# Ledger of designs, part 15: peptides against a protein of PDB entry 5FRP

Target 1, 225 residues: chain A of PDB entry 5FRP
Amino acid sequence: VEWTESIPQIIATREDISKELNQALAKTFIDSDPRVRRTSVMIFNKVPVTEIWKNITNKAIYTSLLHLAREKHKEVRELCINTMAKFYSNSLNEIERTYQNKEIWEIIDTIPSTLYNLYYINDLNINEQVDSVIFEYLLPFEPDNDKRVHRLLTVLSHFDKKAFTSFFAFNARQIKISFAISKYIDFSKFLNNQESMSSSQGPIVMNKYNQTLQWLASGLSDSTK

## One batch from the design tools (peptide; aimed at target 1 R173)

Design b2_p13_1_s2 (made by RFdiffusion4, then SolubleMPNN; from b2_p13_1, 9 letters changed)
Fold by OpenDDE base, seed 4:
Order: sequence, then C-alpha cells, then structure tokens
Structure b2_p13_1_s2 (fold): chain B 225 residues (1-225), chain A 13 residues (1-13)
Amino acid sequence: as target 1 above (225 residues)
Amino acid sequence: TVLEYWERRLRFL
C-alpha cells in the first residue's frame, strides 16, 4: 500500500526533474558560447536514441538542434549536420511512431528537408558534408529493395519544394560525376599507352583529360578552409 | 564535463 502511494509522487518528481532538465537543456542549445552549443549537440551522439526520445520531451530542443545546421560557427555546424542526420536514421530504425511522440516526429521528419536546403547556401564545404550524410545516414546503401524504397519514400514524404528541387539537382550532379569519373578512367588508360599518346588523338585526349580533371576538382572544397 | 553530466542524467532518467 505505501509503495503504491509513493508511485505517484515518484512519477511526479520524475516529471518535474525531467521538465527542469529539459528546460535547462533547451537553454544550452541557444547559449552564446559555441562550446556549450557543441556539448549540447554531442548529447545526441553519446546517448542512445531510445533514451533521447524517452527523456527529451521538450520540442524546442529538437527545433534548436535543427537550427544549428545553419550555425555560423563551423565546428558546431559540422557536428550538428552529422549528428542530426545520424539521429534521424537511428530514430527511423529504432523509434516507433506513437501518439505520444507525434509532435517530436513532426520535427524529426523535417531533418531531410533541413539538410537538402543547405545546398542553397552555395558553400562547397557544406555541400560535401551534406553529400556525405545523405549517403551515410539518410539514404544509406540498402540491398533490400523494399527497405530501400520505404526509406526513400519516408525521406521524400516531408520534403518542401526547395528540398525536392535540391534532391533532383543532387541526383543530376551524381550522374554527371559518375560520367566524368568514367571518362577520366578511359582517358587515363589511353594516355598510359605510349602508342596511343603518340597518335593524332593524343593531344585531343590530353586536353579532354585536363578538362575532366578541372571539372572534377572544381566541385571539391578546399581542404585548407 | 557538461557532456558527461548530461549523458549521466539522461541515462538515469
């Protein structure tokens, strides 16, 4: 009897502690110190996804996490982009959609759009990172066709118009890159043959090789920046 | 660290 009577107080106390914790955590995401913001993002990397969903109930935390994808501080932004993409993937794999977590899912389901919208910043470093997290977390390699299609449909189902446009541009770019790499290989093989190099086509292929390299290189960020 | 504090708190909730 006494144990049963203590349960409501324990639940209430836990709810109060949880509420205070959530309020405190929400403040850390908007802290003026980038180190505090970074540490806040790292919670989503170090704590299991199931525990995050259980204990982080303040929707403002998730909204703030997504907002850090456009952070001016490079390290915080880069960490946030990786973190939110991974968190999205883990959530899709491990978290059931319930009535209780619906409001959080409404935010989490916007992560793909948030990421694809980063292409409009027109920053090569951001573009490369977004490319990476798409292949690693959003649309990972999946040999099962049904799982792959289901994931794709899930990702696309919450796209805004800009995200769709970005998605099509991304895919078109991937095809172009693939073609350019294929040509690079062909030209490299040709130029590695001395007889071919000495032919009338030698200078022509050399020029095309250089153009292909320049095109491929122009899409890469400066590793020093 | 602040991270360790939050990690610990979130695991024990």
Scores: peptide ipSAE 0.145, ipTM 0.853, DockQ to the pose 0.020
OpenDDE base, seeds 1, 2, 3, 5: peptide ipSAE 0.139, 0.128, 0.136, 0.133; ipTM 0.845, 0.842, 0.847, 0.846

Design b2_p13_1_s3 (made by RFdiffusion4, then SolubleMPNN; from b2_p13_1, 8 letters changed)
Fold by OpenDDE base, seed 4:
Structure b2_p13_1_s3 (fold): chain B 225 residues (1-225), chain A 13 residues (1-13)
Amino acid sequence: as target 1 above (225 residues)
Amino acid sequence: TVLEYWNRLLKGL
């Protein structure tokens, strides 16, 4: 009986501790020190997704995580982008949608839109990273057609107008890249043949090859920057 | 580290 009577207090104390913890954690996401912000983001990488959903109940933390995708500090931003994408994917895979977690899901469901909206920054490094996390976490390869379609529909279902526009632009770019790569391969094969290279078409193909390379390269970030 | 602290707290909850 006494133990049962202590349970509400323990739960209340735990809830209070949890609340305080959540409040403290929320502050670390907006700390002036990038190292603190980085460490805060790393929680989402190191703590199991189920435990995060269970224990991190302050919406502000999730909102702050999403905001860090536009962080000025490159390392924190990059970490955040990867983290939020991974967290989204893990959440879809492991977290059931319930009435209790609905409000958090409303935030998490905006992650794809948040990521696709980063293309509007027009930064090649950001674009490359977003490209990467899309293929790795948002729309990973799935051989099961139904699962793949379901994932796609889930991702798209919460897009804002800008995200949809980015999505279509992304897909269009992928087609163009694929085509350019195909041409690059064809030109390379041609130029690797000595007879072909010595032909009247040699210089023409070389020019097209160079143009194709320049176009492909223009879409790549400078790894040194 | 802050991470270790939070991880400990989250596991203890």
Scores: peptide ipSAE 0.077, ipTM 0.794, DockQ to the pose 0.019
OpenDDE base, seeds 1, 2, 3, 5: peptide ipSAE 0.068, 0.068, 0.053, 0.016; ipTM 0.782, 0.782, 0.771, 0.537

Design b2_p13_1_s4 (made by RFdiffusion4, then SolubleMPNN; from b2_p13_1, 9 letters changed)
Fold by OpenDDE base, seed 1:
Structure b2_p13_1_s4 (fold): chain B 225 residues (1-225), chain A 13 residues (1-13)
Amino acid sequence: as target 1 above (225 residues)
Amino acid sequence: SVLEYWERRLKFL
């Protein structure tokens, strides 16, 4: 009987330890040292998603994680963007929505908006990274149409106005890129034909080819920066 | 490391 009465105290002590741990962890996400912030983000990469949801119950930690997407420190920011996108995808796949985790889900459901809003920074490196994580984690290729549509609707259902605008702009850009690539291929084929190059159209196509390349290149980040 | 510290604590919880 006395042992049974100690179990609530042990559970309470564990809850207290959990609370203290969560409070301490929350502080590390806002630490002045980028190395500490980086290490904090890495927890989400090293610990299974199910264990994260079980043990990290302080919503401030998740909010702080999302804020690091706009971190001044490049390495921490880049790590955070990849981490939060992956964590979102894993959460959708592995974590059930319950009454108890509702508040955390409300934060996690804003990850797509958080990512799409990064396009407004107008940084080519950030844009490239966001493009990558969208296709890898947010809206991955899914051969099942119903699953694909369901994922898309899930992502879009929590968009703010800016995220929607960004989403449409992104899709419009994709169409333009696809068209430009198609033209690049056509021009390349033309330029590889000696008869075509010797024609009156040769110089015109060469100019269009160069313009197309310049346009495509302008959307790419400088790999040296 | 700070990571190892948190990983151990999170596994213990």
Scores: peptide ipSAE 0.136, ipTM 0.810, DockQ to the pose 0.018
OpenDDE base, seeds 2, 3, 4, 5: peptide ipSAE 0.132, 0.128, 0.023, 0.131; ipTM 0.808, 0.804, 0.540, 0.808; seeds 4, 5 fail the geometry check

Design b2_p13_2 (made by RFdiffusion4)
Pose (drawn by RFdiffusion4):
Structure b2_p13_2 (pose): chain A 225 residues (1-225), chain P 13 residues (1-13)
Amino acid sequence: as target 1 above (225 residues)
Amino acid sequence: EEEEKLEEFLNSA
């Protein structure tokens, strides 16, 4: 851990080495101890994306980084998901493509598909995290009309069938969810004024809204929240 | 198995 903690500054201060470091971090990214794996992925977080792209070039680093996204260990998996997504976003907004660096890009480009494939594990927390992460770094809400799409295609550019089916299923659910929140408000407004304390639908509509709110809360990690 | 996982996902909110 002590050794792994020092790399970001070294990489940030010296290009003298990209050989031993690439040879070492590969082992550091698959160590038995999760502390070192965390401290390893923290590199992609602490040191700027450009210096990563310049200094570390070994194929195994990125594959291990993405590989850990499916890991049982939680603290490593979450930081991994967030990191490789913010990295994917920054790894397009700063670094172009040439004849030589494309060799590794096929990994950076399979990041969204890998991310979308996490939904298939069916975990509430992970689904929530991927949800939060995608719209934070991948498909941002800014800044304009045209580029969102221009990049949306580049995100969709490297998908497997699963990524597409899930990408679309996430969208098919959106309408059903909208049809729910809209009715939720249409039912929640029932308390604007006295419509039926026990009249028209008092004994029935309360237990439609009350039971309907559970449907939206069934997909969240903490439904009681 | 993959179709079941997808169906479970679609059934969720």

Design b2_p13_2_s1 (made by RFdiffusion4, then SolubleMPNN; from b2_p13_2, 6 letters changed)
Fold by OpenDDE base, seed 4:
Structure b2_p13_2_s1 (fold): chain B 225 residues (1-225), chain A 13 residues (1-13)
Amino acid sequence: as target 1 above (225 residues)
Amino acid sequence: EYEEKLQKFLSLP
């Protein structure tokens, strides 16, 4: 009986401790030291998604995580972008939507829009990273058509207008890239044939090959910057 | 250290 009576107090104490920890954690996301912010983001990478959802109940933490996607500090920003994308994917796979976690899901469901909106910054490094996390986490390869469509619809269902615009632009770009790669392959095959290269078309194809390469390269970020 | 403590807390049943 005494043990049973202590359970509410323990739960209450645990809730209080949890609340205090959540409040403390929320402060770390806005800390002036980028190392502190980085460490805070890493929690989402190191702790299982189910445990995060269970123990991190302060919505401000999730909101702050999303805000770091636009942080000036490159390393923290890059980490945040990868982390939130992965967290989104893991949440979709492992976390059930309930009445209790609805408010958190409302924030998490904005992650795709948050990521696609990063294209408006017009930074090549950011663009490449967003491209990467889209293919890895947001819209990963899924052989099951129904699952793939469901994931796509889930991602799109929370887009703002800007995110939709970015989405269409992204897809259009991917098609263009695919086409350019196909041309690159064709030109490469042609140029690898000595007879073809020595033909009147040789110089023309070489020029097109170079143009294609330049176009493809222009889409790549400068790793030195 | 804080991260480790936090991870430990979050992993506790």
Scores: peptide ipSAE 0.116, ipTM 0.804, DockQ to the pose 0.015
OpenDDE base, seeds 1, 2, 3, 5: peptide ipSAE 0.081, 0.064, 0.076, 0.115; ipTM 0.769, 0.761, 0.764, 0.795

Design b2_p13_2_s2 (made by RFdiffusion4, then SolubleMPNN; from b2_p13_2, 7 letters changed)
Fold by OpenDDE base, seed 1:
Structure b2_p13_2_s2 (fold): chain B 225 residues (1-225), chain A 13 residues (1-13)
Amino acid sequence: as target 1 above (225 residues)
Amino acid sequence: DLEEKLNKFLSLP
């Protein structure tokens, strides 16, 4: 009888501790100190995804995580972008959709849109980072067609209009890049042949090569900035 | 360290 009476208290205490932790964590995400915000984001990198979903139940924390993608502090922003993309991927792979976690999933499902919307900032560093996390976490290479399609549909199913526009623009850019790379290779091969270089086409191809290279380089962020 | 405390808490069974 005494043991049974202690169980509710233990559960209540754990719930209280969990609630307090969630409340405390929610505050750290909006702390004025970037170091505190950074530390908060790092929790999502250090703690297994299953434990995060189990213990972090306050929606505000997840919402705040997503908001940090537009953080003014560069380090925090960059960390957040990588973290949320990875967390999204891990969640898709490891977390089952249930009635209990539906509300959190509604937030997590907006991560792709959140990331694609970052292209509108028109920052080359951000663009490169978003490109990277798309290929690494959102739409990774998948040889299985059914899995690939399923992942794509999952990502697209929660897109807003702006995200769709960004998605199409991204894909169009990738096609252009691929084409440019192909040309670069062809021009390089041509120019590596001495007979070809000495031909009447040599100077023309050299010019095209330089233009292609310049175009490709212009799409890359300055590593010094 | 808040991170350590949080990680410890989240890792508790």
Scores: peptide ipSAE 0.084, ipTM 0.790, DockQ to the pose 0.015
OpenDDE base, seeds 2, 3, 4, 5: peptide ipSAE 0.078, 0.039, 0.000, 0.072; ipTM 0.779, 0.751, 0.309, 0.769

Design b2_p13_2_s3 (made by RFdiffusion4, then SolubleMPNN; from b2_p13_2, 5 letters changed)
Fold by OpenDDE base, seed 5:
Structure b2_p13_2_s3 (fold): chain B 225 residues (1-225), chain A 13 residues (1-13)
Amino acid sequence: as target 1 above (225 residues)
Amino acid sequence: EDEEKLEKFLSLP
């Protein structure tokens, strides 16, 4: 752990990280101690993306990072999912595609597919997190149409069949959520009107309101866990 | 199995 914690400083101070150091770092990502794995992932959060690309040249490190998205240890997994999504976004924004970094980009370009494939685990907590990182990092709000389209095409260009199917399902789900929220608002307005509540429709709308809330809530994981 | 999981995913908001 202590050794791994020193890596950000080393990367910041040294222009050349030895092959041996890269190999040693690669091992920390697959260490049996989740604290070591966590610390390893944190390197990607503490070191500027440009410095990571410059100094971390062992492709196994990047591959191992992606594998941690399915980590059994919840904290490590959650950290990894956030980290890899952010790293992907930062890389797209700051790192040029060159011949020299092609092999690393081939790995990084699979991050979107890796994330969308997590929906097949059918875990509510994972789903919520993936939803979050998609909106925050993968497909953020972009007012420029050309940039938005370019980002979308970049994300989709490396999807496997499963990821693409998941993407479609995700979008369909978002539409359903939006519709449910709209209904919730309409029902709420109705229920706040005394005349409406006194009508024969009052109990019916109340029932629909409750059903809508239950449906919306069912898609949420326990926030206390 | 994946299709079933996807259906479950779609069944939730």
Scores: peptide ipSAE 0.090, ipTM 0.782, DockQ to the pose 0.846
OpenDDE base, seeds 1, 2, 3, 4: peptide ipSAE 0.077, 0.030, 0.068, 0.035; ipTM 0.778, 0.668, 0.772, 0.731

Design b2_p13_3 (made by RFdiffusion4)
Pose (drawn by RFdiffusion4):
Structure b2_p13_3 (pose): chain A 225 residues (1-225), chain P 13 residues (1-13)
Amino acid sequence: as target 1 above (225 residues)
Amino acid sequence: TLSSIKSALESAS
């Protein structure tokens, strides 16, 4: 851990080495101890994306980084998901493509598909995290009308069938959810004024709204929240 | 989607 903690500054201060470091971090990214794996992925977080792209070039680093996204260990998996997504975003907003660096890009480009494939594991927390992460770094809400799409295609550019089916299923759910929140408000407004304390639908509508709110809460990690 | 649902539920609480 002590050794792994020092790399970001070294990489940030010296290009003298990209050989031993690439040789070592590869082992550091698959160590038995999760602390070192965490401290390893923290590199992609602490040191700027450009210096990463310049200094570390070994194929195994990125594959291990993405590989850990499916890991049992939670603290590593979450930081991994967040990191490789923010990295994917920054890894397009700053670094162009040439004849030589494309060799590794096929990994950076399979990040969204890998991210979308996490939904298939069916975990509430992970689905929530991928949900939060995608719209934070991948498909941002800014800044304009044209580029969102221009990049949206680049995100969709490297998908497997699963990524597409999930990408679309996420969208097919959106309408059903909208049809829910809209009725949720249409039912929640019932308390604007006295419509039926026990009249028209008092004994029935309360237990449609009260039971309907559970449907939206069934997908969240903490439904009781 | 889930974040929007979570925010709607927090608002409802």

Design b2_p13_3_s1 (made by RFdiffusion4, then SolubleMPNN; from b2_p13_3, 6 letters changed)
Fold by OpenDDE base, seed 4:
Structure b2_p13_3_s1 (fold): chain B 225 residues (1-225), chain A 13 residues (1-13)
Amino acid sequence: as target 1 above (225 residues)
Amino acid sequence: ILSEIKSFLEKLK
């Protein structure tokens, strides 16, 4: 009986400790030192998603995480973008929507919009990273059509107007890239044939090949920057 | 602050 009476106190103590930890953690996300911010973001990478949702209950932490996607420090920003995308995907897969976690989900559901809005920065490095996380985490390959459609609808259901615009632009670009790659392959096959290269079409195809390569390359970020 | 974060991470494992 005495043991049972101590349980509420222990729970209360744990809740208090948890609250203090959450408050402390919230401060680290806005710390002036990029190393501190980086370490804070890494929590979401190192800790299982179920444990994050259980132990991080301060909504300000999640909001702050999303804000880091636009910070000036490149390394932290890049880490944040990958982290939030992965966290979003893991949350969709592993966390149920309940009344208790509704407020957190309201924030997490904005991650896709947050990511797509990064295209408006017009930075090639950011664009490349956003492209990558979309395919890896937001809209990953899913052989089940129903699951794929459900995921897509979930992502789109929280888009703002700007995110929708970016979404359509992204898709249009991907189609163009796909077409360019197809042409590249065709031109490569043609140029690998000696008889074809010696034909009147040889120089024409070579020019088109070079133009296609240049176009594809222009969409890639400089890894040195 | 880094030590606190590390401690927090260890508690979550």
Scores: peptide ipSAE 0.107, ipTM 0.818, DockQ to the pose 0.018
OpenDDE base, seeds 1, 2, 3, 5: peptide ipSAE 0.102, 0.089, 0.092, 0.035; ipTM 0.811, 0.801, 0.802, 0.735

Design b2_p13_3_s2 (made by RFdiffusion4, then SolubleMPNN; from b2_p13_3, 8 letters changed)
Fold by OpenDDE base, seed 4:
Structure b2_p13_3_s2 (fold): chain B 225 residues (1-225), chain A 13 residues (1-13)
Amino acid sequence: as target 1 above (225 residues)
Amino acid sequence: ILTEIKKFLEELK
């Protein structure tokens, strides 16, 4: 009986401790030291998603995580973008929507929109990263059509207007890239044939090949920068 | 702060 009576106190104490920890953690996300912010983001990478949802209940932490996607510090930003995308995917896969976690889900559901809105920054590095995380985490390969469609609808259902616009632009770009790659392959095949290269069309195709490569390359960030 | 974060992480494991 005494043990049973102590359980609420222990739970309460744990809840209090948890609350304090959550408050402390929330502060670390806005710390002036990028190393602190980085470490804070890493929590979402190192801790299982189920445990995060269970133990991190302060909404400010999630909001701050999303805000770091626009962080000035490149390393922190890149980590954050990857982390939040992965966290989103893991959450969709492993976390059920309940009444208790509804408020957190309202924040998490904005991750796709947050990511797609990063395209408006017009930074090639950011764009590349967003492209990457979209394919890896937001809209990963899924052989099951129903699951794939469901995921897509889930992602889109919380888009703001800007994110939708970005989404369409992204898709249009992907189509163009695909087409350009196809042309690149065709031109490469042509140029690899000695007879074709020596023909009157050789120089023309070479020019088109170079233009195609230039176009493809223009979409890539300089890894040295 | 980093130490506190590390401790927190350990507690979450």
Scores: peptide ipSAE 0.055, ipTM 0.772, DockQ to the pose 0.017
OpenDDE base, seeds 1, 2, 3, 5: peptide ipSAE 0.045, 0.045, 0.042, 0.043; ipTM 0.756, 0.760, 0.758, 0.756

Design b2_p13_3_s3 (made by RFdiffusion4, then SolubleMPNN; from b2_p13_3, 8 letters changed)
Fold by OpenDDE base, seed 4:
Structure b2_p13_3_s3 (fold): chain B 225 residues (1-225), chain A 13 residues (1-13)
Amino acid sequence: as target 1 above (225 residues)
Amino acid sequence: ILTQIKNFLEKLK
C-alpha cells in the first residue's frame, strides 16, 4: 500500500524532473555556442523517435529545432535539416496521432513546409540538401501506391502558399533534370560511336553534349565552398 | 551544458 502511494509521487517527481530537463534542453537549442546547438540536434538522431516523443514534451524544443534549419552555422544547419527530415519520416511511421501529442504534431507537420521554404534562400548547398532529404525522408520510394499517395497528401496538407510554389518549382526542375540526363545519355551513346562522331553531326552533338553537361553542373554546388 | 545534454541522453535510453 505504501509503495502504491509512492508511485504518484515518483511519477510526479519524474514529471517534474522531465519538465526541468525539457526546459534545460530548450535553452541548449538557442545557445550561442554552435557546438551546444549541434549536440542538441543530435539528440533527435541518437534517441529513438518513440522515446523522443515520450520524453520531450516541451513544444519549444521542436520549434527551436525547426528554426535551426535557417542557422547561420553551416554544420549545424546541415545537421538540422537532415535530422528534422528524418525525424518527420520516423514520426509518421512510428508515432500515432493522439489528443495528448496533438500540439507537437502541429509543429512536426510543418517540417515539410519548413524544408521547402529553404529553397527561397537561393543557396545551392541548401537546395541540394533539401533535394536530398525530400527523396530520402519526406517522399521516399514506396512501392505501395496507397501509402505513397497518403504520404504525399500528408506532406502537402500542411504546406503554406510558399511551400506549394516551391514544390511545383521543384517538380518542374526535376522533370527538366530528367530530360537533360536522358539527352546526356543519348549524346554519350552517339559520341561513343566512331562512325557517328566522324559524321557531320559529330561536332554539333558534341556541342549539345557540352551544353547539357554545363547545365547539369550548374545545378550542383561547389563542393569546395 | 554539454554534460547536461549527455546526461539527458542517458536518461532517454
Scores: peptide ipSAE 0.064, ipTM 0.789, DockQ to the pose 0.017
OpenDDE base, seeds 1, 2, 3, 5: peptide ipSAE 0.062, 0.054, 0.042, 0.048; ipTM 0.786, 0.777, 0.773, 0.776

Design b2_p13_3_s4 (made by RFdiffusion4, then SolubleMPNN; from b2_p13_3, 8 letters changed)
Fold by OpenDDE base, seed 4:
Structure b2_p13_3_s4 (fold): chain B 225 residues (1-225), chain A 13 residues (1-13)
Amino acid sequence: as target 1 above (225 residues)
Amino acid sequence: ILTEIKKFLEKFK
């Protein structure tokens, strides 16, 4: 009987701690120091998704996390983009949709749209990162067709108009890249053959190879920036 | 606040 009486106090203490934590985190996500913001984002990266959903109940924290995707500090932004994408994927895999967590899900479900909207910034580094997290977390490899389609539909179901536009543009670009890579491979094979290289087509193919390579390279971010 | 956050994170390591 005595242990049962302690449970409410423990729960209350946990709730109090949770409340204080939520209040503190809400402030740290908007702190002027990028190190503080970074540390805040790391919570979502290091803490199991189930524990995050259980302990972080303040909607403002999730909203603030999403906003950091557009912050000026590069390192924090990059961390945030990776973290929110991973968190989205983990949430889809591990968190059941309930009445109690509906409001948080409404925010989390906007993560794909938030990420796809980053393409409008027209920054190569951001674009590359968004490309990466799409393949890694949003639309990961899934051999089961039904699961893959379900994931895709889930991702798209909360898109705004801009996100849809970006989605189609992304896919179109990927197709173009695929074709360019195929050409690159073909040209490389041709140029690696000495007989072919010595032919009248050699210089022509070399030129096309260089153009293809240049086009492919132009889509890559400058690692020095 | 950072210290508190770090402590919180340590619980999940």
Scores: peptide ipSAE 0.146, ipTM 0.828, DockQ to the pose 0.019
OpenDDE base, seeds 1, 2, 3, 5: peptide ipSAE 0.129, 0.135, 0.127, 0.075; ipTM 0.820, 0.822, 0.821, 0.757

Design b2_p13_4 (made by RFdiffusion4)
Pose (drawn by RFdiffusion4):
Structure b2_p13_4 (pose): chain A 225 residues (1-225), chain P 13 residues (1-13)
Amino acid sequence: as target 1 above (225 residues)
Amino acid sequence: SSEDDALNTFLDS
């Protein structure tokens, strides 16, 4: 851990080495101890994306980084998901393509598909995290009308069938959810004024809204929240 | 089959 903690500054201060470091971090990314794996992925977080792209070039680093996204260990998996997504976003907003660096890009480009494939594990927390991460770094809400799409295609550019089916299923659920929140408000407004304390639908509509709110809360990690 | 069930569970949720 002590050794792994020092790399970001070294990489940030010296290009003298990209050989031994690439040789070492590869082992550091698959160590038995999760502390070192965390401290390893923290590199992609602490040191700027450009210096990463310049200094570390080994194939195994990125594959291990993405590989850990499916890991049992939670603290490593979450930081991994967040990191490789913010990295994917920054890894397009700063670094262009040439004839030689494309060799590794096929990994950076399979990041969204890998991210979308996490939904298939069916974990509430993970689904929540991927949800939160995608719209934070991948498909941002800014800044304009045209580029969102221009990049949306680049995100969709490297998908497997699963990534597409899930990408679309996430969208198919959006309408059904909208049809829910809209009725949720249409039912929640029932308390604007006295419509039916026990009249028209008092004994029935309360237990439609009260039971309907559970349907939206069934997908969240903490439904009681 | 496990993947279809996982997708259906996702859509239901």

Design b2_p13_4_s1 (made by RFdiffusion4, then SolubleMPNN; from b2_p13_4, 8 letters changed)
Fold by OpenDDE base, seed 5:
Structure b2_p13_4_s1 (fold): chain B 225 residues (1-225), chain A 13 residues (1-13)
Amino acid sequence: as target 1 above (225 residues)
Amino acid sequence: EEEKKALENFLNL
């Protein structure tokens, strides 16, 4: 009987502790020290998604995570972009939509828009990273057509106008890149043939090859930076 | 670091 009477107090105490902890955690995401912010983001990588959704109930934490995508500190920003994309994917796969978690889902559902809006910064490093997380986490390869379409519709369902524009531009760019790579391969094959190189077309193809390489390279960030 | 570890432990509980 005494044990049963203590349970509500224990639950209440744990809720209070959880609330205080959530409030404290929320502050760490906006800390002036990049190391603290980095550490806070890493929680989302270390803790299973199900446990995060269970224990992190302060919506400000999720909002703050999304804001770090535009962080001035490069390392924190890069970590955040990767983390939020992965967290989005994991949440879609593992977390059910309920009335209780609706407010958090409203924030999480904006992750795709947040990521696609980063293209407007016009930074090659950011663009490459966003490209990477889109293919890895947002729109991964899915052989099942129904699942693929459902994922796509989910991702697009909360896009703002800018995100849609960015999405179309992204897809158009991917087609162009694919075409350029195909040409690069064809030109490379041609140039590797001695008879072809000695032909009148040799210099012409060499020029096209170089132009293709320059175009491909111009779209890539300097890996040495 | 200690608070972080405590938080990680709490979230894993």
Scores: peptide ipSAE 0.033, ipTM 0.635, DockQ to the pose 0.015
OpenDDE base, seeds 1, 2, 3, 4: peptide ipSAE 0.034, 0.026, 0.024, 0.015; ipTM 0.644, 0.607, 0.579, 0.502; seed 1 fails the geometry check

